Peptides against a protein of PDB entry 3HUF. Designs and how they scored, part 15

Target 1, 320 residues: chain A of PDB entry 3HUF
Amino acid sequence: MWIIEAEGDILKGKSRILFPGTYIVGRNVSDDSSHIQVISKSISKRHARFTILTPSEKDYFTGGPCEFEVKDLDTKFGTKVNEKVVGQNGDSYKEKDLKIQLGKCPFTINAYWRSMCIQFDNPEMLSQWASNLNLLGIPTGLRDSDATTHFVMNRQAGSSITVGTMYAFLKKTVIIDDSYLQYLSTVKESVIEDASLMPDALECFKNIIKNNDQFPSSPEDCINSLEGFSCAMLNTSSESHHLLELLGLRISTFMSLGDIDKELISKTDFVVLNNAVYDSEKISFPEGIFCLTIEQLWKIIIERNSRELISKEIERLKYA

## One batch from the design tools (peptide; made by RFdiffusion4, then SolubleMPNN)

Design b2_p25_7_s3 (from b2_p25_7, 11 letters changed)
Fold by OpenDDE base, seed 1:
Structure b2_p25_7_s3 (fold): chain B 320 residues (1-320), chain A 25 residues (1-25)
Amino acid sequence: as target 1 above (320 residues)
Amino acid sequence: EEEEEKKKKEEEEYEKEQEELLKKE
């Protein structure tokens, strides 16, 4: 989201979130969803127009800012952004930091980009929330991205957490739920006056972790916890692969269970399968192979003695 | 602090100049 602040009390000492939309900036406007009052005699009654675009798909992957357009409203002394005069037709900016000078005012409006990108685990949840979040200047998507700051957990009552949720946790992404998104939608008007009123997602995350025994105490307890072990997995989701890498596993990939030969077995401590393959092919598993789902693996990993538990299971099945 | 005081003086001087211009129109 874009946040503005200014020197010399020209913004009344307040920080403001700018959501996607158009703002008239000037001395003789009233602060609302489309106006920014700036208090200086050096500033025109209507001085500039700020236009913030909704997030692009690219912004979700890069964590880049919503495009910020500045237009001078035919003022005597013009408008500058980063010491450069704004052109007559306006200019667009993708920099994360903008120093906006209105006329000869010695105090600048400082605009800075606070990165917030929300990944969804479920396409239905994305479809429900994407429009509202995009109108807050928050990029949204389903795919894994290095720019993601938050992850929406799908709470199905009585279900294990998804691979996406497991991976988001290990990546130290802030896990949030529908309750946070609902709360975030309500603050849109209140944060116009004070950007500090933006809800802290970390409190939502703490509550999720506290109320769900499927999470370890920290990601650090799980990262590299299986260093030295080797697994084989189906060439499934990239998230599943990255999850197993974060556990410190050596990973071999195969395309079908038929590709699991004696050579692969000799180099592999266990086979990781998705639920569908595990349930359908459980009867066809060769004797002496430890096969488990990612969810079963996760249940072992969250235990303090995960290495000992896995070793015991490997031994039990190798000598059975 | 010294830069803020300088900027504040520059604003006050410019505001006075603008008030004087508005009185001459």
Scores: peptide ipSAE 0.024, ipTM 0.584, DockQ to the pose 0.081
Fold by OpenDDE base, seed 4:
Structure b2_p25_7_s3 (fold): chain B 320 residues (1-320), chain A 25 residues (1-25)
Amino acid sequence: as target 1 above (320 residues)
Amino acid sequence: EEEEEKKKKEEEEYEKEQEELLKKE
């Protein structure tokens, strides 16, 4: 989201979130959802128009800012952004930091991009929330991204957490739920005067983890917990692969269960399968190898003695 | 339209007054 602050109390000492939309900026406007009052003798009654675009799909992957358009409203002294005069038709900016000078005002409006990118585990929830979140200047998507800051967990009561949720947790992404999204959708008016009123997702995350025994106490408890072990997996999911890497596993990939030969078995401690393959092919698993799902592996990983537990399961099936 | 044109004239007058003030500082 864009946040603006200003020097010399020209914004009354307040920080403000700018959501996607159009803002008239000037001395003789009243602060509201479409106006920014700036208190300076050097600023025109209506000085500039700021237009913040909705996030692009690219912004989800890069963590880049919503495009910030500045137009001078035909003022005598113009508008500058980053010491450059704004062009007659307006200019668009993708920099994360904007120093906006209105006319000859000695104090600048400083705009900075606060990155917030929300990944969804479920396409139906993305479809439900994406429009509202985009109107908050929050990029959204389904795929893994290095720019993701938040992850929406699908709360199904009594269901196991998904691989996406497991990976988001280990990646130190802030896990949130639909209740937090609902709260975010309502804050638009309250943050006009004070950007600090933006709800902290960390409290939502703490409550999710506290109330769900499927999470370890911290990501650090699980990261590299299986260092020294090796696994083989079907080349099916990037998130699954990255999850296993974060556990410290050496990973081999195969295309089908038929590719699991004696050589692979000799180099592999266990095979990780998705639920569909595990359930359908359980009868045809290769002899002498431990096969499990990611969800079954996760149940072992969250235990304090995960290394001892996995070692016992490996040994049990080598001699079975 | 007349109210917008009136606002524009008041804006132009104000910009002139502010320019004169800034020259005196």
Scores: peptide ipSAE 0.027, ipTM 0.561, DockQ to the pose 0.152; fails the geometry check
Fold by OpenDDE base, seed 5:
Structure b2_p25_7_s3 (fold): chain B 320 residues (1-320), chain A 25 residues (1-25)
Amino acid sequence: as target 1 above (320 residues)
Amino acid sequence: EEEEEKKKKEEEEYEKEQEELLKKE
C-alpha cells in the first residue's frame, strides 16, 4: 500500500494510506476519499492530481508498488517528483519512494510503498476477496511467490493444514484467515487520516498459531530439522519439493511406485507420497521402505524430538 | 531542527512574496 507523510506539518502531522483511486491535492480541498488537503500558502487551491492504479499481476510476483500517477493541475510553479518536473500530461512512477514537491513549497510529501502481497491457498477464497483487496492496493494470487508477505490459510473443519500453509509458515510469511480479511475490508475509511489504524496481521497470526496445535512455535524449529536424511517423492508439486528442501532433506524424485527399485531403497530413508497415492496404493508399497504422506511427516516435524521419532520409524521398518 | 527552521523561513519568505503578488493584481 502507498503511505504518504510530509515535512513541515503540511499534512497536519498525519500519515495517510492511499488506496487505488484518484485524489485532488491542494490547499483548498477537504480531506476525504478523493482529496488530500495540504496546508501551505505556497500550494495552489487545487495543485495536483494523484492517481494510484490497482495492482498488476506482475506486482504479485515482484512485490512492486501500484503505479503512482502525478499530474500538475496547471499551477504556476508546477509539481516535482524526485527532483524532476512532472510533465504537462502527467507522469507515472513505479519507484517505492517518491518525494513530491508542490510548487515552491520547501516541504515535501514523502510517499513510500509498504509491501503487502497476499497469497491464497484456496481458489474459491481468492475469488471472494481478490477484488476487494486489489481496491486496497494489495496484490493477490494462488501461486507461490517470493514477494508474498501474507498467506490466507484454508480452514476446513477437522482437516490438517495444507502443504501450502506448511510452506508459507516455513517461509516466515504472516499466516492470516478470513477474520483478518473481513476486518481489513471495514477499516478503509478510518485509515484515511491515520495509517496506524490498519489492522495488525501479526496479531491475527499469533492467534492462529496459539489456537492451532498443528503449528510449531517457530519456523526455526522445523527448518533443517531433518538434515542428513534422504527422501524420495513422487514428482507432483513444486511446493511439496520446496517444503522438503526447507526441512534439510536430500530429495530424489520418481514417476511411479514401480520406479522404487533396490537402488533407490538403498539411498532413501523414507518415501513421501501424496494422499491420493498413499490411500490407493497402500497394498502395493515396497517392502523395507517407510512410506508416509506430507501431512504425516508434518506431524512428526512439529514434535520436539522429530529426528528421534523419524529415526525410530525408519529402524522399525528396516528390521520388519 | 536547524534544517526545519531554515525550511520554515523559506516558506515564510515565499508566503510574503505570494501575498505581495496577490496585492498587485
Scores: peptide ipSAE 0.026, ipTM 0.598, DockQ to the pose 0.083
Fold by OpenDDE base, seed 2:
Structure b2_p25_7_s3 (fold): chain B 320 residues (1-320), chain A 25 residues (1-25)
Amino acid sequence: as target 1 above (320 residues)
Amino acid sequence: EEEEEKKKKEEEEYEKEQEELLKKE
């Protein structure tokens, strides 16, 4: 999201979030959803127009800013952005930091991009929330991205957490729920005066972890917890692969259970399968190897003695 | 792999857009 602040109290000492939309900036406007009052004798009554575009799909992957357009409203002394005079037709900016000078005002409006990108685990929830979140200048998507700051967990009572949720936790993404999204949707008007009124996602996250025994106490308890072990997995999910990497595993990939030969077994401590393959093929598992699902592995790695538990299962099957 | 390539391409296109903005300045 774009945040503005200003030097010399010309914004009354307040920070403001600028959502996608159009703003008239000047001395004689009243602060609302489409106006920014600036208190200076050196600026025009109506001085500039700011237009912030909605996020692109690209912005979800890069964490880049919503495009920021600036137009001078035919003022006597013009408008500058980053010490450059704004062109007669206006100019567009994609820099994360903008110093906006209105006329001869010695104090600048500082605009900075605060990255917030929300990943969804479920396409139905993305479809429900994406439009509203994009109108807040928040990129949204389903795919993994290094720019993602938040992850929406599905609340299914009595179900195991998904691989996406497991991976989001281990990569230190802030896990949120539908209650946080609902709260976030209501703040649009209140944050016009004070950007600090944005809801605290970390409090939501702490409450999720505290109330769900399927999470370890911290990501650090699981990261590299299986260092020195080797696994084989089906070449299916990128998130599953990255999850196993974060556990410190050496990973081999295979395309089918038929590819699990004596050579692969000799180099592998255990095989990770998806639920469908595990349930259908459990009778045809290779002898002398430990096979488990990611969900079964997760139940082991959240235990304090995860290495001892895995070692015991490996030994049981290698010497059988 | 295709997802990582798409992401990398999107990052490279962002960097190019930033470079073009810096040249117009």
Scores: peptide ipSAE 0.000, ipTM 0.224, DockQ to the pose 0.014

Design b2_p25_7_s4 (from b2_p25_7, 11 letters changed)
Fold by OpenDDE base, seed 2:
Structure b2_p25_7_s4 (fold): chain B 320 residues (1-320), chain A 25 residues (1-25)
Amino acid sequence: as target 1 above (320 residues)
Amino acid sequence: KEEEEKKKKEEEEYEKEQEKLLEEE
């Protein structure tokens, strides 16, 4: 999201979030959803127009800013952005930091980009929330991205957490739920006056972890917890692969259970299968190897003695 | 502090010049 602050108390000492939309900036405007009052005698009654665009799909992957357009409203002394005079037709900016000078005002409006990108585990939840979140200047998507700051967990009572949720936790993404999204949707008006009124996602996250025994106490308890072990997995999910990498595993990939030969078994401590293959093929598992699902592996790695538990299962099957 | 006081003086001088120009419009 874009945040503005200013030098010399010309914004009344307050920080403001600029959501996607159009703003008239000047001395004689009243602060609302489309106006920014600036308190200086050095600026015009109506001085500039700011236009913030909605996020692009690219912004979800890069964490880049919503495009910021500035137009001078035919003022005597013009408008500058980053020491450059704004052109007659206006100019557009993709920099994360903008110093906006209105006329000869010695104090600048400082605009800075605060990255917030929300990943969804479920396409139905994305479809429900994406439009509203984009109107807050928040990029949204389903796919993993290095720019993601938050992950929406589906509340299914009594179900195991998904691989996406497991991976989001281990990569230290803030896990949120539908209650946080609902809260976030209501703050749009209140944050016009004070950007600090944005809801704290970390409090939501702490409450999720505290109330769900399927999470370890911290990501650090699981990261590299299986260092020195080797696994084989089906070449299916990128998130599953990245999850196993974060556990410190050496990973081999195969395309079918028929590719699990004596050579692969000799180099592998256990095989990770998806639920569908595990349930359908459990009778045809190779002899002398430990096969488990990611969900079964997760139940082991959240235990304090995860290495001892895995070692015991490996030994049981190698000497049988 | 000295740079803020200088900016404030430049603003006060500019305010007086703008007040004069706005009274003429």
Scores: peptide ipSAE 0.042, ipTM 0.684, DockQ to the pose 0.079
Fold by OpenDDE base, seed 5:
Structure b2_p25_7_s4 (fold): chain B 320 residues (1-320), chain A 25 residues (1-25)
Amino acid sequence: as target 1 above (320 residues)
Amino acid sequence: KEEEEKKKKEEEEYEKEQEKLLEEE
C-alpha cells in the first residue's frame, strides 16, 4: 500500500494510506476518500491529482508498488517528483519512494510503498477476496512468490494444514485467515487520516499459531532439521520440493513408484508421496523403504526430537 | 539573532508574495 507523510506539518503531522483511486491534492480541499488537504501558502487551491492504479499481476511476483500517477493541475509553479518536473500530461511512477514537491513549497510529501502481497492456498477464497484486496492496493495470487508477505490459510475443519501453509510458515510469511481479510475490508474509511489504524496481521498470525498444535514454535525449529537425510519424491509439485529443501533434505525425484530401483533405495532414507498416491499404492510399495506423506513427515518435523523419531522409523523398516 | 530575524522576514515576505500569486488560482 502507498503511505504518505510530509515535512513541516503540511499534512498536519498525519500519515495517510492511499488506496487505488484518484485524489485531488491542494490547499483548499477537505480531506476525504478523494481529496488530500495540504496546508501551505505556497500550494495552489487545487494543485495536483494523484491516481493510484490497482496492482498488476506482475506486482504479485515482484512486490512492486501500484503505479502512482501525478498530474499538475495547471499550477503556476508546477509539481515535481524526485526533483523532476511532472510533465504537462502527467507522469507515472513505479519507484517505491516518491518525494513530491508542490510548487515552491519547501516541504515535500513523501510517499513510500509498504509491501503487502497476499498468497491464497485456495482458488475459491482468492476468487472471493481478490477484487476487494486489489482495491486496497494489495496484489493477490495462488502461486508461490518470493514477494509474498502474507498467506491465507485454508481452514478445513478436521484437516491437517496444507503443504502451502507448511511452506508459507517455513519461508516466514505471515499466515492469516478469513477473519483478518474481513477486518481489512472494514477499515478502508478509518485509515484515511491515520495509517496506524491498519490492522496488524502479526496478531492474527500469533493467534493462529497459538491455537493450532500443527505449528512448531518457530520456522527455525524445522529449517534444516533433517540435514544429512536423503529422500525421494514424485516430481509433482514445486512447493513440496521447496518444502523438503528447507528441511535440509537431499532430494531425488522419480516419475512413478516403478522407477524406485535398488540404486535409489540404497541412496534414500525415505520416500515422500502425495496423499492420493500413498492411499492408492499402499499395496505396491517397494520392500525395504520407508514411504510417508508430506503430512506424516510434517507431524514428525514439528516434534522436538524429529531427528530421533525419523531415525527410529527408518530403522524399524530396514529390519522389518 | 539579527541574521535569524532577517531570514524570518525574508521567509514571511516570500510567503506573502507566494500567497498573492496563488490567490488567482
Scores: peptide ipSAE 0.033, ipTM 0.600, DockQ to the pose 0.102
Fold by OpenDDE base, seed 3:
Structure b2_p25_7_s4 (fold): chain B 320 residues (1-320), chain A 25 residues (1-25)
Amino acid sequence: as target 1 above (320 residues)
Amino acid sequence: KEEEEKKKKEEEEYEKEQEKLLEEE
């Protein structure tokens, strides 16, 4: 989201979040959802217009800012952004840091981009929340992104956590739920006066982890915990592949269980299957190899002795 | 503090320049 601050108390010593929308900036406006009061005699009554666009699909993958448009309102001394005079028709900015000078005011408005990108595990939840979050200047999506800062956990009562949730946790993404999204939707009024009133996602995350025994104590306990082991998996999920990579596994891919030959078995400690294949093909598993689901693997990984546990399971099947 | 005092003087000089321009219109 865009945050503005200023020197010389021209913003009354307050920081403000700017959501997508249009703002009239000047000395003789009252702070509201569409106006920013600046306290200086050196600026016009109505000096500039700021327009912040909604996030693009590209912004979800890059963590880039919502486009920031600045227009001077035909003032005598104009407006500058990063020491450059704003053009007569206005200019658009994609820089993460903007120093905005209004006329001859010796104090600048500093605008900075705080990156926040929310990944959803469930397409139905994305469909429900995406519009509201985009109106907060938050890019949203389903696909993995290096710019992802938050992950919405799909809560099904009594179900295991999803592969997406497991991977988000290992990536150190802040896991959130619908309660946090509801709280985010109410912040528009409070953050006009104080940007620090933004909801703390870390408190939501701490509560999720504390109340769910399916999470390890830290991502660091699991990252590279299976270094030196080799697995084979179906070439069906990029997220599952990345999860296994973060565990430090050497990964071989196959297209069907029929591709698991004696050569692959000789090079592989265990086979990772999705639930559908595991349940349908239990009778046709290759002899002499340990087959498990990602969820079964996760239950081993969250244990402090994960390496010993997996070694024992591999040995049991070599002697069976 | 010195930079803030400098910026405040620049604002006071600008105010005087604006007052003078309003007296000339």
Scores: peptide ipSAE 0.049, ipTM 0.688, DockQ to the pose 0.087
Fold by OpenDDE base, seed 4:
Structure b2_p25_7_s4 (fold): chain B 320 residues (1-320), chain A 25 residues (1-25)
Amino acid sequence: as target 1 above (320 residues)
Amino acid sequence: KEEEEKKKKEEEEYEKEQEKLLEEE
């Protein structure tokens, strides 16, 4: 989201979140959802128009800012952004830091981008929330991204957490739920005067982890916990692969269970399968290898003695 | 229209006066 602050108390010492939309900026406007009052003698009554665009799909992957358009409203001294005069038709900016000078005001408005990118675990929730979150200047998507800051867990009571949720946790993404999204949707008015009133997702995350025994105490408890072990997996999911990498596993990929030969078995401690393959092909598993789902592996990983547990399961099936 | 044009002139005059004050500080 864009946050503005200013020098010399020209914003009354307050920080403000700018959501996507249009703002008239000037001395003689009243602060509201579409106006920014700036208190300076050197600023026009209606000085500039700020237009913040909704996030693009690219912004989800890059963590880049919503496009920030600045137009001078035919003022005598114009408007500058990063020491450059704004063009007659307005200019658009994708920099994360904007120093905005209105006329000859000695104090600048400083706009900075606070990255917030929300990944969704399922397309249905994305479809439900994307429009509202985009109107908050929050990029949204389904795919893994290095720019993701938050991950929406689907709360199904009594269900196992998904691979996406497991990976988001290990990646140190802040896990949130629909209750947090609902809360975010209501704060738009309260943060106009004070950007610090933006709800902290960390409290939501702490509550999710505290109330769900399927999470370890920290990502650090699981990261590299299986260092020295090797697995083979079906080349089906990027998130699954990255999850296993974060566990410290050496990973081999195969295309079908028929590709699991004696050579692969000799180099592999266990085979990781998705639920569909595991359930459909249980009868046809290769002899002498431990096959499990990611969810079954996760149940071992969250235990304090995960290395000893996995070693026992490997040995049990080598001699079975 | 005439009231808007009058307000714009008053604003331009005010900006000129404030410019001088800031150059003197």
Scores: peptide ipSAE 0.033, ipTM 0.566, DockQ to the pose 0.180

